# Designs tried in a protein design run: peptides against a protein of PDB entry 6DSZ. Part 309

Target 1, 361 residues: chain A of PDB entry 6DSZ
Amino acid sequence: NYVVTAQKPTAVNGCVTGHFTSAEDLNLLIAKNTRLEIYVVTAEGLRPVKEVGMYGKIAVMELFRPKGESKDLLFILTAKYNACILEYKQSGESIDIITRAHGNVQDRIGRPSETGIIGIIDPECRMIGLRLYDGLFKVIPLDRDNKELKAFNIRLEELHVIDVKFLYGCQAPTICFVYQDPQGRHVKTYEVSLREKEFNKGPWKQENVEAEASMVIAVPEPFGGAIIIGQESITYHNGDKYLAIAPPIIKQSTIVCHNRVDPNGSRYLLGDMEGRLFMLLLEKEEQMDGTVTLKDLRVELLGETSIAECLTYLDNGVVFVGSRLGDSQLVKLNVDSNEQGSYVVAMETFTNLGPIVDMCV

## One batch from the design tools (peptide; made by RFdiffusion4, then SolubleMPNN)

Design b2_p27_6_s2 (from b2_p27_6, 13 letters changed)
Fold by OpenDDE base, seed 2:
Structure b2_p27_6_s2 (fold): chain B 361 residues (1-361), chain A 27 residues (1-27)
Amino acid sequence: as target 1 above (361 residues)
Amino acid sequence: SEEEEREKYLKKVLEELEKEEEERKKA
């Protein structure tokens, strides 16, 4: 009996940072297929706290803090449409991951979207939004006392949603999404009515964006609005202001992931399919009335890493590069470039042993 | 050069990042 000790998955398919273990701890959470790894970020590096087996491949992993919670809760959706909200509890040396709520959000009818599962949380924690199927937007209302995650669908006229986010600073939960139709790709917004279970007209739209527009970044206040990332261009829109850049450097490889560096949304990390790490910068202009507007967008090359599936800015210029195709890395951003002009130094490398080949013995 | 200007800009951005983090840790 060769007990093939099932090799732990090493390929990263998601990562998030926040305050999950406590209000004070900075955590890195890493999804590796069915495994969730929880770390505390320390001056010495990543301290492992807990590993959690999930009942399916993690498809969505998002931290959120409902009003009155002292620390973040974790939303997980699996590829089998099992949803849960998890809480970390520690009592002395005993560490428990508590399921606050759970549910299955699978529909009996619907075409699974070709661009995969998208899960988003309203910044004010009013709802979770899910794009699982073409022509449907699923809403999970967030209620603290409800242990059963109940969802409803709203019909989307736009069948081919590429990416979707909730916007910041909206009176009602408002989504911004890139979609494709026969005329090209477009950006649209909708307000989500929990009461009426319908979409209302959103604050703005942008028709005929770049044909390869693939990602939406919701920008916090004071800027508000969204960034749309394409193959050739990066655009900003907030309903009042539009700005676009087309830096030649981004045309060389597709940007595939992003992460916000600053709470105010002035800087983002971008990763491409060649493992290039960029910083996207929102330059501020203060108006005479004290309003802050976007002056310009800039993209700067930081250096090269493993091909990121996900990026997470931690603290002190430290970035976790979660890789599915290569080794994951902990990298440091330096103020001064090296001899090769790189601002990136690898601090730690986490070997990716590749896909677990299910050897059916 | 454009490259020198980019390097100078990026250096400033990274210095600002470090400074903001130091200020956040002191607060």
Scores: peptide ipSAE 0.377, ipTM 0.855, DockQ to the pose 0.838; fails the geometry check
Fold by OpenDDE base, seed 1:
Structure b2_p27_6_s2 (fold): chain B 361 residues (1-361), chain A 27 residues (1-27)
Amino acid sequence: as target 1 above (361 residues)
Amino acid sequence: SEEEEREKYLKKVLEELEKEEEERKKA
């Protein structure tokens, strides 16, 4: 009897930072295929708290804090369309991960989107949005008392959505998305009506963005709006302000992930397919009326890491680099560059043993 | 040079990041 000790998955396919264990604790949550690892970020490093097995590969993992919650809740969607909202509870030494709500959000009819599953949460926690199938946007209303995640579909005229986010500072939940049509790639916004279960016209659109525009970053207030990342350009739009940059350095490799450093959206980390780590900077201009507008965008190379599938800023200039293709890392951002001009120093490396071949026995 | 200005700018940004972290720890 060869006890094939099933090797634990080591490839990271998602990571998120927030306050999941308590309001005060900073947590790193790591998705490794069917496993969720929960850490507390400490001055000494990552302290493991809990590992949780999921009933499928984690496809979406997002922290959110509904109004009146003391700490973040975790939304998970699996590749088999099982959705759940998880809460951390500690009672003395007993740690439990409670399912507050669950549901299966699979549709009987639909073409699964080629760009995979996208899951997003409204910043005001009014709904979860899911792009699972072409021509459909699935909405899960967030209700505190609802233990069953019920979803409905809104028909999306734009059949080829590349990426989608909820915008900040919107009276109604508003999505911003990059889509492709025969004329090229475009950005559009829609308001989501929970009452009517339909889209209303959003605040703005931008036709004919870069042909390889692949990511949307929703920017929090005071800037608002969105950043659109392409192969050659980075653009900002909020309805009133448009700004584009085309730094030559980003043409060398495709940016594949991002993470917000500041709550106000002034800085972002960007990772590319070569493992280069960048900082995207939003320069502020304060207007005479006290409004804050975007003055400029800058991209600066920090250094090189493992190829990031996901990035998350922790604290103290420490970044977790979640890698699917290589070793995951904790890296430190330094004020001064090293002899190679790098601002990045690896603090810890987590060996990736490769994909767990699910031997379907 | 543009490179020296970039390095100086990035240094300033990273110093601001450290200050914000220190302020968050004092709060």
Scores: peptide ipSAE 0.367, ipTM 0.848, DockQ to the pose 0.843
Fold by OpenDDE base, seed 4:
Structure b2_p27_6_s2 (fold): chain B 361 residues (1-361), chain A 27 residues (1-27)
Amino acid sequence: as target 1 above (361 residues)
Amino acid sequence: SEEEEREKYLKKVLEELEKEEEERKKA
């Protein structure tokens, strides 16, 4: 009997930072196929707290804090469309991951989208949105007392959604998405009516964006709006202001992941297919009325890391680089560059033993 | 072509940037 000791998965396919174990603890959560790893971020590095086996490959992993929760809850969606909301509970030395709610969100009819599963949470925790199938947007209303994740579909006229996010600062839950049609790629917004279970017209749209526009970043208040990342350009739009940049450096390799550094959305990390790490900066302008507007966008090369599948800023200039293709890393961002002009120093490297080929035996 | 559309978009982006820079220099 060859007990193939199934090596633990090492390839990272998602990471998120928040306050999952307590209100005070800063956590790093790492998705490695069917495995969830939970760490506490400390001055000494990552302290492992718990590892959780999931009933399928993790496709979506997002932290959120509903009104009246003291700490973040974790939403997970698997590649088999099993959804759950998880809560961390500790009683002395006993650590439990509690399922607050669960459900299967698979539809019997629908073409799975070629761009994969997208899961997003409304910043005000009113709903979860899922793009699972072409021409459908699935909504899971968030209810504190509901143990069953109920979902409904809203039809999207836009059949080929590239990326979607919920916007910040919207009275109604509002999505912003990049889609493709025969005329190119476009950005559109919709308000989501929970009551009527339909889309209403959103606050803005932008037709004919860059042909390779691939990612939407929702920008928090005070800026609001969204950033659209392409191959050659980065654009900002909030309904009132449009700004675009085309830094030649981003054209060299496709940006594939991003993470917000500042709670106010002033800075973002960007990772490309060559393992280059960038900072995207939103320069503020304070108006005479006390409103804050976007003045400018800037992209600065920080240095090189492993090819990021996901990035998360931890604290004190420390970044976790989750890699699927290479070794994951903890890196330090320095204020001063080294002799090579790099602002990035590797602190720790986590060996990737390669993709677990699911041998369907 | 996708390339022509990309060039057209890039041109628009640059024209908008030039306009904003000109407006900032006049203020």
Scores: peptide ipSAE 0.025, ipTM 0.528, DockQ to the pose 0.026
Fold by OpenDDE base, seed 3:
Structure b2_p27_6_s2 (fold): chain B 361 residues (1-361), chain A 27 residues (1-27)
Amino acid sequence: as target 1 above (361 residues)
Amino acid sequence: SEEEEREKYLKKVLEELEKEEEERKKA
């Protein structure tokens, strides 16, 4: 009997940062296939707190804080469409991960989208949105007293959604998405009516965006709106303002992931397919009335890392680079460049042993 | 040069980032 010591999965397929263990603790949560790793971010580095086995590959992992919660809750969706909302509870030395709500959100009918599962949470925690199938947007209403995650579908006219996010600062939950049709790629918005279980016309649309527009970033207030990332361009739109940049440096490799640095959405990290790390900057213009508008967008190369599947800014210029193809890293952003002109220094490297075939014997 | 201006800009941005983090840790 060869006890094949099942190697723990090392390839990272998702990461999020927030306050999951307490209101005060900064946590890094890492998804490694079926494993969730929970760390506390400290001045000394990552302190492991808990590992949790999930009933399937983690496809979506998002932190959110409903009104009246002291700390973040964790939404997980698996590749088998098992959804749960998790809470961290500690009682002395006893640590428990409590399932507040769960459900299976699989449909009996529908074509699974080729771009995979997308899960998003309304910034005001009114609902979870899921793009699981072409031509359907699934909504899970967030109700505190409901232990059973119930979902309904809204039909999308747009069959090929590339990416979708909830916008900030909207009276009704509003999605912004990139979609493809025979004429190209476009951006559209819809308001989501929980009551009527339908889409209403959103505040804005942008037809004929870049052909390779692949990501939507919802921008917090005061800017609002969204950033659309393509292969050649980065665009901002909020209904009233449009701004586009086409920095030559991003044409060299496709941007594949992003993470917000600031709560106000003034800075983002971008990672490309070559492992280049960029900062996207939203330059502010203060109006005489005290309103803040977007003046410009800038992209600056920070350096090189492992090819990121996911990025998350921690604190103190420290970034976690979650890699599926290479080693994951903790990197430090330095004020001064090194001899190679890089502002990025690897602090810690987490060896990726490759895809562990879970031979369930 | 455009490169020197970019480096100065990025330095400023990173210095601001460090300051904001220090302020957040003191709060």
Scores: peptide ipSAE 0.365, ipTM 0.850, DockQ to the pose 0.820

Design b2_p27_6_s3 (from b2_p27_6, 14 letters changed)
Fold by OpenDDE base, seed 1:
Structure b2_p27_6_s3 (fold): chain B 361 residues (1-361), chain A 27 residues (1-27)
Amino acid sequence: as target 1 above (361 residues)
Amino acid sequence: KEEEERRKYLEEKLRELEKEREKKKEE
């Protein structure tokens, strides 16, 4: 009787930080295939709080805080299109993960997009957006009292969406996306009308961006707008200002993930396919009227880590590097470089035993 | 209030780290 101890998945496919367990706690949430691991970030390191089995591979994992909530809620979408909103509840030593809402968002008709599932949340928590199928944008309205996640589709004329985000500081929920057509890659914005269940014209567009533009970062106020990351270039656009850089150092390997460091969007971590960790810096210019505009963009190489599938800044220069291909790491960003010119020091390494091949026994 | 204070503290600490890094590039 070989008790095959079912090895836990170790490959990380998503990570997020926020205040999930309480308003005061800083949490790290890690998606490992069908498992969600919840940690509290402490001065001593990561304290495990709960592990949750999900009935499917986690495809989207996002924290959000609706108006009137004291702590973050967790949106999860599985690869089988099961959506849920989770809440952490603790009563003494009893820890419960409560499903506030759930639903299946699968469509009977649609071509699954080649770039996979994209899930995004409006910064004002008005809706969840899902790019699941080509030519469709799915909207889940966020209603506090609704236990059933109901979605509707809006037709998207742009059939090949590469990446999409909700913008900050918009009166109506506004998406910004990179798409490809026969003429190349472009950036466009749409306002999402919940009432009419349609797209309205967005505030701006940029035609003919870099051919390998692959990632959209929504920038919070005061800058607003979006960053578009390509193979050779990083661009910023907010409708009024356009700025592009082409630092040679990013050309060597494709940037595959990002994470915002500063709440105001002044800095972002970038990870590439070689495990290089970068800082993207937004230099501010204060105008005479007190408005803040982007002056310049700068990229700095911080060091090398495991190949990041996801990055999340924790606190005090500590970063979690979630890796699918290698060992995940907790790393420290230092002010000073080491003798090798690296600002990155590994604090902890989490062994990746590889994908659990479902040995159907 | 505490979340805003924590954000401000993190912003301030990170700005200090940048200033220290810029000073060391000028030396």
Scores: peptide ipSAE 0.000, ipTM 0.297, DockQ to the pose 0.065
Fold by OpenDDE base, seed 2:
Structure b2_p27_6_s3 (fold): chain B 361 residues (1-361), chain A 27 residues (1-27)
Amino acid sequence: as target 1 above (361 residues)
Amino acid sequence: KEEEERRKYLEEKLRELEKEREKKKEE
């Protein structure tokens, strides 16, 4: 009887940064299949706080802070459509992860989307949105006292959604999404009515974006709007201003992940399938009326890392590179380049032993 | 204010760690 000590999963399939353990603590949360690892980001590095076994593969992991909460809550959706909202509680040395709400959001009818599960949270914490099935957008209203996560579906006319986000600064919850039809890829917005359980016309749309447009980034105020990332182009749209760039440097490898660096949305990290790390910069223009508009977009190559599945900017130029295919890394972004022109220095490497194939014996 | 102070503290500590690593590479 070889007790094969089940190796802990090492491949990272998601990461998020926020204030989960306390209002003051900066946390890194790492999803490794069914395992959630919780770290405190310290000056000395990542301090492990807790590991949590989940009842399935983590498909969505998002931090959010409802009004009146002192710290972030964690939304998790599993690949089996089990949803929960988790809270960290510490009482002396006792650390508990409390389930505040849970539910199963699986539909009996629907085609699972080929691009997988997308989960998003409204920046004002009014709702969670889920793209699970083609032609459906699932909404979970966020109510403080609801221990049972109830969801409803809204029909999407657009059957092939590529990516979706909630926009910032909208009176009603508003989604922005890239979708594909026989004519190509397009961007559209919808307002989400909780009362009527329907979509209303959103503030803007952009037809005929780049054929390989794959990601939506919601940009916070003062810019607002969204960034659309393709294979060859990066575009910005906010309903008034449209900008597009086609930097040749991004064409050689597909951008697969992003993370916001600045709270105001002035900078984003981008990672591609070759492990190249980029900075996307939003250049501001201050108008005479005091309004801030986007002047230009710029992309800079920072250096090379492990192939990122997810990126999280921690603080002070420190970035966690969560890798599924390679070793995860803690890297430092420097102001000055090295002799090779790289701004990236590896601080710590976390060995990836590969996916644990759960041999169901 | 507390978040800004924490940011500054992390910035200082990471600069210290970089200096320690540079020293270890010169050794």
Scores: peptide ipSAE 0.000, ipTM 0.271, DockQ to the pose 0.035
Fold by OpenDDE base, seed 3:
Structure b2_p27_6_s3 (fold): chain B 361 residues (1-361), chain A 27 residues (1-27)
Amino acid sequence: as target 1 above (361 residues)
Amino acid sequence: KEEEERRKYLEEKLRELEKEREKKKEE
């Protein structure tokens, strides 16, 4: 009787950092197929707190903090369209993950999008947005007392959405998305009306972006707007300021993931398909009226890591590199380069024992 | 045709801008 000890999944398909266990704790949350791993980030490294089994592959994992919450809540959507909002509770030594709300958000009608499930949360926690199906944007209103996640669909005219985010600093929840039509790729914005359950015209659009524009990064205030990452270019737009760069160094490999380093959106980590780690820097210009505008964008090669599926900046220059194809890593970003010109030092490596075997339970 | 030309033009302009920036860093 070979007890095939079912190896725990080791391939990472998502990671987020925030304050989930407490207001004070910095947490790293790692999605490994159906498993959620919760760590506390300490000076000594990652301390495991709890592992949680999910009823399906985690497709979306986002931390958010509604008004009046002392710590972050966790939104999870599974590949089977089971949505939940989770809360961490500790009572002495007892640790519980409480489901605050749940629901199934599957539609009976719709073509699943080829680019997969996208889940986003409004920065003001008014709603969750889901791109699950072509031509539909699903909205889950965030109500404090709602135990049942109810969703509605808004029709998108744009059938081929590549990526979508909620923008910061908008009076109404506003999405920014890259879409493809027969004419190429474009960026558009829509305001989401919860009341009317429709889209209103957003603040700006950018037609004819780079043909391989693949990612939208919503930029916090004071900059606002969005960064659009392509194969050869990085562009910024906020409705007033437009800026584009085409650093030759990013052309060599497709950027596949990003993570915000600074709360103000001054720096972002970028990871490409070769495991190169970049820093995207937003240079500020302070206007005489005290407004902050984007002066320039810069990209710096930091070094090489495992091929990131997800990146998350922890603290003090420590980054978690979540890898699906290789070993996940904790890496340190240094101010000074090593002898090889790398600013990246591997601190810890987490062995990936193989591809995520969908254990159909 | 016109859209492909616009795309190529934008790509070329972006590359030109980056070359100008690299030169300014070497100065």
Scores: peptide ipSAE 0.042, ipTM 0.474, DockQ to the pose 0.026
Fold by OpenDDE base, seed 4:
Structure b2_p27_6_s3 (fold): chain B 361 residues (1-361), chain A 27 residues (1-27)
Amino acid sequence: as target 1 above (361 residues)
Amino acid sequence: KEEEERRKYLEEKLRELEKEREKKKEE
């Protein structure tokens, strides 16, 4: 009887930071295939709280706080299209992960997108958006009393969506997406009407972006708008302001992940395929009326880490580098560079034993 | 309160980083 101790998955395929266990706790949530690991971030490091087995590979994991919730809820979508909203409950020493809502969002028709599953949440928690299939955008309305996640599809004319986000500060839920057509890559926005279950024209579009534009970052207020990351360029657009930079340093390797550092969207961590960690800085200009506008964009090399699949800024300059291909790390961002010009110091390394090949025993 | 303090702390550290970088450019 070979008790194959099923090795726990170690490859990270997603991570998120927020207040899941309580309003006060800072949490790191890590997706490792079918496993969710929940940590509390403390001054002493990561304290493990709970591990949860999911019914399938986690494809989307997002924290969100509906109006009148004291703490964040967790949306999970699996690769098998099982969706759930999870709540953490603690009663004394008993810890429960409660399913607030669930549903299957699989369609019987549609081509699964080659770029995989994209799941996004409206910043005002009005809906969840899902790009699962080419030419479809799935909407899950968020309702507090609904235990069943009901979804509907809206047709996208744009068949090849590269990335999509909800924008901040929009009266109606508004998506911004990069798409490809025979003429190149473009950015477009749509308003999502829950009532009519259709797209309305969004506030802006940008045709003919960089050919390798791959990521959309929604920028919170006061800036608003979006950042578009390409191979050679980083662009900002909010309908009124356009700005582009082409720092030579990013051309060397493709940026593959990002994470917002500042709540106001002044800074983002960027990770590339070589494990380089960058800071993207949004330089603000304050107008006399108190409005904040984007003055400039800067990119700075911070140092090198494991190749990030996901990045989360925790606190006090500590960043979790979730790696699928290498060891995940806790790294510290320093104010001062070392002798090599690096601002990054590895604090802890989490050995990646590789993908658990599902040995179908 | 704690989130606001964390935000302030982050903003302060990051301002320090910017000031140091500006100084290094002036040198």
Scores: peptide ipSAE 0.000, ipTM 0.294, DockQ to the pose 0.066; fails the geometry check

